# Peptides against a protein of PDB entry 5VVV: the designs that were tried, part 15

Target 1, 276 residues: chain A of PDB entry 5VVV
Amino acid sequence: FLCGVVEGFYGRPWVMEQRKELFRRLQKWELNTYLYAPKDDYKHRMFWREMYSVEEAEQLMTLISAAREYEIEFIYAISPGLDITFSNPKEVSTLKRKLDQVSQFGCRSFALLFDDIDHNMCAADKEVFSSFAHAQVSITNEIYQYLGEPETFLFCPTEYCGTFCYPNVSQSPYLRTVGEKLLPGIEVLWTGPKVVSKEIPVESIEEVSKIIKRAPVIWDNIHANDYDQKRLFLGPYKGRSTELIPRLKGVLTNPNCEFEANYVAIHTLATWYKSN
Target 2, 276 residues: chain A of PDB entry 5VVV as posed
Amino acid sequence: FLCGVVEGFYGRPWVMEQRKELFRRLQKWELNTYLYAPKDDYKHRMFWREMYSVEEAEQLMTLISAAREYEIEFIYAISPGLDITFSNPKEVSTLKRKLDQVSQFGCRSFALLFDNIDHNMCAADKEVFSSFAHAQVSITNEIYQYLGEPETFLFCPTEYCGTFCYPNVSQSPYLRTVGEKLLPGIEVLWTGPKVVSKEIPVESIEEVSKIIKRAPVIWDNIHANDYDQKRLFLGPYKGRSTELIPRLKGVLTNPNCEFEANYVAIHTLATWYKSN

## One batch from the design tools (peptide; made by RFdiffusion4, then SolubleMPNN)

Design b1_p9_4_s1 (from b1_p9_4, 5 letters changed)
Fold by OpenDDE base, seed 3:
Structure b1_p9_4_s1 (fold): chain B 276 residues (1-276), chain A 9 residues (1-9)
Amino acid sequence: as target 1 above (276 residues)
Amino acid sequence: SLNDRFWSE
């Protein structure tokens, strides 16, 4: 069971010292996972093709080593979906080289994220792939196999919550293709009925699990505040029954952008997880 | 935009 934090917000990323402090807190609270997915980190999303510099490589190697020191699984995410051409072998090769570099830093766990992108394929991809889900699954499976089928590999769908599913969760052709074609060793991220789910009913997890043919990892936006910089969510982790735990592969909270605001958010997640 | 994640709710 993956339990911890996703740094998955838009806005200013956390600094390396905040991330190391997070690992200390995660270990202390018996949490085990950090997903590196900061949307405004240039080489994560907007410039995903760009290799890390020598200085950036040293920082990432140090961060990955710190995660290992605190027994925290470091998952490196990349979000190529803004401008990747899925049918272009050069784009696939560029993604492979980027993940090879991160593998050399000592990273062993990875994620491909296709959240918050346009759902229309380019003309070249439409000639090769039957749907956007087929294009995403093709590259995700190829990358997963290329990396030697790592123990932890995550996929974030474009339809990552109930409100984004067309026509709905149980009938989505996109999620059906993901469930049928995504390799069984790849985990699927999900935010619940909504992007910011006030509650995640057990029945809603049973519905999505049926179509994706696996238990999801919850990307939990309950404490996210990147959509309104005037908001600060200091309340406890709530609206999630402990009956979800046996029905999930994990829970990763995407908390407030303000690092110091997250004590209650992360501590109450840890209490919830240990109460099962 | 930053809000694109949440504008569909």
Scores: peptide ipSAE 0.052, ipTM 0.778, DockQ to the pose 0.561; fails the geometry check
Fold by OpenDDE base, seed 1:
Structure b1_p9_4_s1 (fold): chain B 276 residues (1-276), chain A 9 residues (1-9)
Amino acid sequence: as target 1 above (276 residues)
Amino acid sequence: SLNDRFWSE
């Protein structure tokens, strides 16, 4: 069971010292996972093709080493979906080289994210792939196999919540293609019925699990504030039955952008997880 | 965009 934090918000990424302090807190609270997915980190999303510099490499190696020191699984995410051409072998090769570099930093767990992108493929991809889901699954399976089938590999779908599913969760051709064709060792991220789910009913997890053919990892936006920087979400982790735990592969909270605001969010997630 | 994430709420 993956339990911890995803740094998955828009806005200023956390600094390396905040991330190290997070790992210390995660260990202290018996949480085990950190997903590196900061939307405004240039080489994560906007410039995903760009290799890390020597200085950036030293910082990432130090961060990954700190995660290991605190027994925290460091998952490196990349979000190529803004401008990748899935059918172009050069793009696939560029993605492979980027993940090879991160593997050399001592990273062993990875994620491919296709959240917050347009649903339309370019003309070249439409000639090769039957749908957007087929293109995403093809590259994700190829990368997963290329990396030697890592123990932890995550996929974030473009339809990552109930409100994004067309026509709905149980009838989505996109999620059906993901469930049928995504390799079984790849985990699927999900935010619940909404992007920011006030409640995640058990029945809603049973519905999505049936179509994706696996238990999801919850990317939980309950404490996310990147959509309203005038608000801080300081309340406890709530609206999730403990009956979800045996039906999930994990829960990763995406909390407030302000690192100092997240004590209650993370501590109450840990209390919820240990209440079984 | 940031807006695309939150326009569905």
Scores: peptide ipSAE 0.060, ipTM 0.813, DockQ to the pose 0.504
Fold by OpenDDE base, seed 4:
Structure b1_p9_4_s1 (fold): chain B 276 residues (1-276), chain A 9 residues (1-9)
Amino acid sequence: as target 1 above (276 residues)
Amino acid sequence: SLNDRFWSE
């Protein structure tokens, strides 16, 4: 069971010292996972093709080493979906080289994120792939196999919540393709019925699990505040039955952008996880 | 939504 934090917000990324402090807190609270997915990290999303500099490499190696010191699984995410041509072998090779570099930093766990992108494929991809889901699954499977089938590999779908599913969760052709074609060792991220789910009913997890043919990892936006710069979410982790735990592969909270605001959010997630 | 910023960039 993956339980911890995703740094998955829009806005100023956490500094390396905050991330190390996070790992210390996660260990103390018997949480086990950090997903590196900061939307405004240039080489994560907008410039995903760009290799890390020597200085950036040293920082990431130090961060990954710190995660290991605190027994926290460091998952490196990349979000190539803004401008990748899925059918272009050069794009696939560029993505491989980027993940090879991160593997050299001592990273062993990875994620491909296709959240918050346009659903339209380019003309070249339309000639090769039957749908956007087929394109995403193809590259995800290829990368997963190329990396030697790492123990933890995550996929974030473009339809990552109930409200983004067309026509709905159980009938989504996109999620059906993901469930049928995504290799079984790849985990699927999900935010619940909404982007920010006030509640995640058990029945909603059973519905999505059926179509994706696996238990999801919850990307939990309950404490996310990147959509409202005037709000801090300081309340407890709530609206999730402990009956979800045996039906999930994990829960990763995407909390407030302000690192110091997250004590209650993360601590109460840990209490929730231990209550099962 | 969390996506509101994505469409503003």
Scores: peptide ipSAE 0.051, ipTM 0.796, DockQ to the pose 0.253
Fold by OpenDDE base, seed 2:
Structure b1_p9_4_s1 (fold): chain B 276 residues (1-276), chain A 9 residues (1-9)
Amino acid sequence: as target 1 above (276 residues)
Amino acid sequence: SLNDRFWSE
């Protein structure tokens, strides 16, 4: 069971010292996972093709080593979906080389994120792939196999919550393709009924699990505040029954952008997780 | 693109 934090917000990423402090807190609270997915990290999303510099590599190696020291699984995410051509072997090779570099930093767990992107394929991809889901699954499976089938590999769908599913969760051709074609060793991220879900009902997890043919990892935006810089979500982790735990592969909270605001959010997630 | 996360509330 993956339980911890996704740094998955828009805005200023956490500094390396905040991330190390996070790992210490996660360990202390018996949480086990950190997903590196900061949207405004240039080489994560906008410039995903760019290799890390020597200095950036040293920082990431230090961060990954710190996660290991605290027994926290460091999952490196990349979000190539803004401008990747899925059918282009050069793009696939570029993604492979980027993840090889991160593997050299000592990373063993990875994620491909296709959240918050246009649903349209380019003309070249339309000639090769029957749908956007087929394109995403193809590259995700290829990367997963190329990396030697790592123990933890996550996929974030473009339809990552109930409100983004067309026509709905149980009938989504996109999620059906993901469920049928994504290799079984790849985990699927899910956010619940909405992007910010006040509640995540058990039935909603059963519904998505059926179509994706696996228990999801929750990307939980309950404490996310990147959409409103005037708000801090200081309340407890709530609106999730503990009956979800046996039906999930994990829960990763995407909390407030302000690192210092997240004590209650993360601590109460840990309390929730231990209550099962 | 305005981040789709911002629109779904």
Scores: peptide ipSAE 0.057, ipTM 0.810, DockQ to the pose 0.440

Design b1_p9_4_s2 (from b1_p9_4, 4 letters changed)
Fold by OpenDDE base, seed 4:
Structure b1_p9_4_s2 (fold): chain B 276 residues (1-276), chain A 9 residues (1-9)
Amino acid sequence: as target 1 above (276 residues)
Amino acid sequence: SLNERFWSE
C-alpha cells in the first residue's frame, strides 16, 4: 500500500530542505511514499525533454538519497503530454534518455502523468493510434518495459476523476482502453468522483476499479489549494472510509502549496491509514 | 489538481 504525499500542485515547488523535512515527517508517521510531480518544475512538464544540469542532478541525487535514508519510496513523475508526439520515435527516445538520467540518480520508481492536457491528438498520432488512450498506453507500456518493469510505476490518466469521464466512469472508452491495454504491473492514479473530492464513496472505487481492471492509487486533492490562493485547507483528512484501504493500491495526498500548512493534512492521513 | 492556469496553457 502506497501512503504518503504527492507534490503535484501548480505554483512554487517545495525547496529541497522542505522535501527532506517531509521525508522525516513521513517516516515518523509511518508513511512510505513521496511522488515528485510539481507542475511548475520546468523539466517535469513544460520542458520535459530537457536533461538536468550538473547542479540539478546533484540536487536530485541528494534528494533521492535522503528519501532512501528515511525509507521513503521516491517516485519520479514526468508529464510529457502537453506537446509530445506519441507516434514519433524521437520523442519516445527523448523520454527514455530523460528517465535514464533520473535512474542514474538512484531513482527506481517512476510515473507518467497525462493529467490536465488537451484530449486531441495531433495529425501524426491520429494516423497511428485509434484513440488518445491507445497513444498514452503505448508509450507508457514501452517506457515501463524499457526501464525493466520497475516495482512501482504509475500512470495518471487524462480522465483522472469521475467528472472527466465521458460519458461516465463505467462506460468511458478511454478508461476501458487503459484497463484493457495498460500492462498489469502499472498502477493507475485517480482523484475520486471529482478533481477535489469532498467524499470518495466505496462504490465509486469499485466502479473505477472494474473498468481499469485494478485497484487505483488515490491522488487525493482534499487539501489542495493551488486552485484558490486565498484558502488554506487546515482540516483533517476525512470523507474517506477506512473500507477504502483494502480496495486501493495507495493514497497520496496532494496538499496545500504552502509546505508549513500541511501538518494536520499529512498527520491525519497517517492516522486514517493506521486505523484499519 | 486543476488550476486556472490550465485554461491558459
Scores: peptide ipSAE 0.052, ipTM 0.798, DockQ to the pose 0.255
Fold by OpenDDE base, seed 2:
Structure b1_p9_4_s2 (fold): chain B 276 residues (1-276), chain A 9 residues (1-9)
Amino acid sequence: as target 1 above (276 residues)
Amino acid sequence: SLNERFWSE
């Protein structure tokens, strides 16, 4: 069971010292996972093709080493979906080289994120792939296999919550394709009924699990505040039954952008997780 | 940037 934090917000990423402090807190609270997915990290999303510099590599190596020191699984995410051409073997090779570099930093767990992107494929991809889901699954499977089928590999769908599913969760052709064609060793991220779900009902997890043919990892935006810079979500982790735990592969909270605001959010997630 | 995540709800 993956339980911890996704740094998955828009806005200023956490500094390396904050991330190390996070790992210390995660360990102390018996949480086990950190997903590196800061949207405004240039080489994560907008410039995903760009290799890390020597200095950036040293920082990431240090960060990954710190995660290991605290027994926290460091999952490196990349979000190539803004401008990747899925059918272009050079793009696939570029993605492979980027993840090889991160593997050299000592990273063993990875994520491909296709959240917050346009649903339209380019003309070249339309000639090769039957749908956007087929394109995403193809590259995800290829990357997963290329990396030697790492123990933890995550996929974030474009339809990552109930409100983004067309026509709905249970009937989504996109999620059906993901469920049918994504290799079984790849985990699927899910956010619940909404982008910010006040509640995540058990039935909603059963519904999505059926179509994706696996228990999801929750990307939980309950404490996310990147959409409203005037608000801090200081309340407890709530609106999730502990009955979700046996039906999930994990829960990763995407908390407030302000690192210092997240004590209650993360601590109460830990309390929730240990209550099952 | 308006987080497109929250604008589409």
Scores: peptide ipSAE 0.064, ipTM 0.813, DockQ to the pose 0.567
Fold by OpenDDE base, seed 5:
Structure b1_p9_4_s2 (fold): chain B 276 residues (1-276), chain A 9 residues (1-9)
Amino acid sequence: as target 1 above (276 residues)
Amino acid sequence: SLNERFWSE
């Protein structure tokens, strides 16, 4: 069971010292996972093709080493979906080289994220792939196999919540393709019925699990505030029955952008996780 | 909002 934090918000990323402090807190609270997915990290999303500099490499190696010291699984995410051509072998090769660099930093767990992108394929991809889901699954499976089938590999679908599913969760051709064709060792990220789910009913997890043919990892936006800079979500982790735990592969909270605001959010997630 | 995901909700 993956339980911890995703740094998955838009806005100023956390500094390396905040991330190290997070790992110390995660260990202290018997949480086990950190997903590196800061949307405004240039080489994560907008400039995903760009290799890390020597200085950036040293920082990432230090961060990955710190995660290991605190027994936290460090998952490196990349979001190539803004401008990748899935059918172009050079793009696939570029993605492979980027993940090879991160693997050399000592990273062993990875994620491919296709959230918050246009649902339209380019003309070249339409000639090769039957749908957008087929293109995403093809590259994800290829990368997963290329990396030697790492123990933890995550996929974030473009339809990552109930409100984004067309026509709905149980009938989505996109999620059906993901469920049928995504390799079984790849985990699927999900935010619940909405992007920011006030509640995540057990029945909603049973519905999505059926179509994706696996238990999801919750990317939980309950404490996310990147959509409303005037609000801090300081309340406890709530609206999730402990009956979800045996039906999930994990829960990763995407909390407030302000690192200092997240004590209650993360501590109460840990209490929730240990209560089952 | 800087968050593209919330344009659809």
Scores: peptide ipSAE 0.066, ipTM 0.814, DockQ to the pose 0.534
Fold by OpenDDE base, seed 3:
Structure b1_p9_4_s2 (fold): chain B 276 residues (1-276), chain A 9 residues (1-9)
Amino acid sequence: as target 1 above (276 residues)
Amino acid sequence: SLNERFWSE
């Protein structure tokens, strides 16, 4: 069971010292996972093709080593979906080279994220792939196999919550293709009925699990505040029955952008997880 | 924009 934090918000990423302090807190609270997915980290999303510099490589190697020191699984995410051409072998090769570099830093766990992108394929991809889901699954499976089928590999769908599913969760052709074609060793991220789910009912997890043919990892936006800079969510982790735990592969909270605001959010997630 | 994730809700 993956339990911890996703740094998955828009806005200023956390600094390396905050991330190391997070790992210490996660270990202390018996949490086990950090997903590196900061939307405004340039080489994560907007410039995903660009290799890390020598200085950036040293920072990432140090961060990954710190995660290992605290027994935290470091998952490196990349979000190529803004401008990747899925049918172009050069784009696939560029993605492979980027993940090879991160593998050389000592990273062993990875994620491909296709959240918050246009649902339309380019003309070249439409000639090769039957749907956007087929294009995403093709590259995700190829990358997963290329990396030697790592123990932890995550996929974030474009339809990552109930409100984004067309026509709905149980009838989505996109999620059906993901469930049928995504390799079984790849985990699927999900935010619940909404992007910011006030509650995640057990029945809603049973519904999505049926179509994706696996238990999801919850990307939990309950404490996210990147959508409103005047909001600060200081309340406990709530609106999730502990009956979800045996029905999930994990829970990763995407908390407030303000690092120091997250004590209650992360601590109450840890209490929730240990209460089962 | 920074808030793209939440604009459709």
Scores: peptide ipSAE 0.058, ipTM 0.775, DockQ to the pose 0.587

Design b1_p9_4_s3 (from b1_p9_4 with R3N S5R)
Fold by OpenDDE base, seed 3:
Structure b1_p9_4_s3 (fold): chain B 276 residues (1-276), chain A 9 residues (1-9)
Amino acid sequence: as target 1 above (276 residues)
Amino acid sequence: SLNERYYSE
């Protein structure tokens, strides 16, 4: 069971010292996972093709080593979906080289994220792939196999919550293709009925699990505030029955952008997880 | 997107 934090918000990423402090807190609270997915980190999303510099490489190697020191699984995410051409072998090769570099930093766990992108394929991809889901699954499976089928590999769908599913969760052709074609060793991220789910009913997890043919990892936006800089969510982790735990592969909270605001958010997640 | 999170509340 993956339990911890996703740094998955828009806005200013956390600094390396905040991330190391997070790992200390995660270990202390018996949490085990950090997903590196900061949307405004340039080489994560907007410039995903760009290799890390020598200085950036040293920082990432140090961060990954710190995660290992605190027994925290460091998952490196990349979000190529803004401008990747899925049918272009050069784009696939560029993604492989980027993940090879991160593998050399000592990273062993990875994620491909296709959240918050346009669902229209380019003309070249439409000639090769039957749907956007087929294009995403093709590259995700190829990358997963290329990396030697790592123990932890995550996929974030474009339809990552109930409100984004067309026509709905149980009938989505996109999620059906993901469930049928995504290799079984790849985990699927999900935010619940909404992007920011006030509640995640057990029945809603049973519904999505059926179509994706696996238990999801919850990307939990309950404490996210990147969409309104005037908001600060200081309340406890709530609206999730502990009956979800046996029905999930994990829970990763995407908390407030302000690192110092997240004590209650992360601590109450840890209490919830240990109460099962 | 940031806006999608806001509108999904």
Scores: peptide ipSAE 0.061, ipTM 0.812, DockQ to the pose 0.337
Fold by OpenDDE base, seed 2:
Structure b1_p9_4_s3 (fold): chain B 276 residues (1-276), chain A 9 residues (1-9)
Amino acid sequence: as target 1 above (276 residues)
Amino acid sequence: SLNERYYSE
């Protein structure tokens, strides 16, 4: 069971010292996972093709080493979906080289994120892939296999919550393709009924699990505040029955952008997780 | 950029 934090917000990423402090807190609270997915990290999303510099490599190596020291699984995410051509072997090779570099930093767990992107494929991809889901699954499976089938590999669908599913969760051709074609060793991220789900009912997890043919990892935006810089979500982790735990592969909270605001959010997630 | 992510709710 993956339980911890996704740094998955827009805005200023956490500094390395905050991330190290996070790992210390996660360990102390018996949480086990950190997903590196800061949207405004240039080489994560907008410039995903760019290799890390020597200095950036040293920082990431230090960060990954710190995660290991605190027994926190460091999952490196990349979000190539803004401008990747899925059918282009050069793009696939570029993604492979980027993840090889991160593997050299000591990273063993990875994620491909296709959240917050346009649903349209380019003309070249339309000639090769029957749908956007087929394109995403193809590259995800290829990367997963290329990396030697790492123990933890996550996929974030473009339809990552109920409100983004067309026509709905249970009938989504996109999620059906993901469920049928994504290799079984790849975990699927899910956010619940909405982007910011006040509640995540058990039935909603059963519904998505059926179509994706696996228990999801929750990307939980309950404490996310990147959409409203005037608000801090200081309340407890709530609106999730503990009956979800046996039906999930994990829960990763995407909390407030302000690192210092997240004590209650993360601590109460830990309390929730241990209450099962 | 208004994160369209949050406006689609």
Scores: peptide ipSAE 0.086, ipTM 0.841, DockQ to the pose 0.525
Fold by OpenDDE base, seed 4:
Structure b1_p9_4_s3 (fold): chain B 276 residues (1-276), chain A 9 residues (1-9)
Amino acid sequence: as target 1 above (276 residues)
Amino acid sequence: SLNERYYSE
């Protein structure tokens, strides 16, 4: 069971010292996972093709080493979906080289994120792939196999919540393709009925699990505040039955952008996780 | 925008 934090928000990424402090807190609270997915980290999303500099490499190596020191699984995410041409072998090779670099930093766990992108494929991809889901699954499977089938590999679908599913969760052709074609060792991220799910009913997890043919990892936006710069979510982790735990592969909270605001959010997630 | 997605729900 993956339980911890995803740094998955838009806005100023956490500094390396905050991330190290996070790992210390996660260990103390018996949480086990950090997903590196800061949307405004340039080489994560907008410039995903760009290799890390020597200085950036040293920082990431130090961060990954710190995660290991605190027994936290460091998952490196990349979001190539803004401008990748899935059918272009050069794009696939560029993605491979980027993940090879991160593997050299000592990273062993990875994620491919296709959240917050346009559903339209380019003309070249339409000639090769039957759908956007087929394109995403193809590259995800290829990368997963190329990396030697790492123990933890995550996929974030473009339809990552109930409200984004067309026509709905159980009938989504996109999620059906993901469920049928995504290799079984790849985990699927899900935010619940909504992007910011006030509640995640058990029945909603059973519904999505059926179509994706696996238990999801919850990307939990309950404490996310990147959508409202005037709000801090300081309340407890709530609206999730502990009956979800045996039906999930994990829960990763995407909390407030302000690192200092997240004590209650993360601590109460840990309490929730231990209550089962 | 990101904001529009979160507020459209």
Scores: peptide ipSAE 0.080, ipTM 0.839, DockQ to the pose 0.379
Fold by OpenDDE base, seed 5:
Structure b1_p9_4_s3 (fold): chain B 276 residues (1-276), chain A 9 residues (1-9)
Amino acid sequence: as target 1 above (276 residues)
Amino acid sequence: SLNERYYSE
């Protein structure tokens, strides 16, 4: 069971010292996972093709080493979906080289994220792939196999919550393709009925699990505040029955952008996780 | 997106 934090918000990323402090807190609270997915990290999303510099490499190696020191699984995410051409072998090769570089930093767990992108393929991809889901699954499976089938590999679908599913969760052709064709060792990220789910009912997890043919990892936006900079979510982790735990592969909270605001959010997630 | 999160509340 993956339980911890995703740094998955838009806005100013956490500094390396905050991330190390997070790992200390995660260990202390018997949480086990950190997903590196800061949307405004240039080489994560907008400039995903760019290799890390020597200085950036040293920072990432230090961060990954710190995660290991605190027994935290460090998952490196990349979001190529803004401008990748899925059918172009050069793009696939560029993605492989980027993940090879991160593997050299000592990273062993990875994620491909296709959240917050247009549901459109270019003309070249339409000639090769029968749908957007087929294109995403193809590259994800290829990358997963290329990396030697790492123990933890995550996929974030474009339809990552109930409200984004067309026509709905149980009938989505996109999620059906993901469920049928995504390799079984790849985990699927999900935010619940909404992007920010006030509640995640058990029946909603049973519904999505059926179509994706696996238990999801919750990307939990309950304490996310990147969409409203005037609000801080300081309340406890709530609106999730402990009956979800045996029906999930994990829960990763995407909390407030302000690192200092997240003590209650993360601590109460840990209490929730230990209560089952 | 930030907007998609806001519209989902």
Scores: peptide ipSAE 0.077, ipTM 0.839, DockQ to the pose 0.345

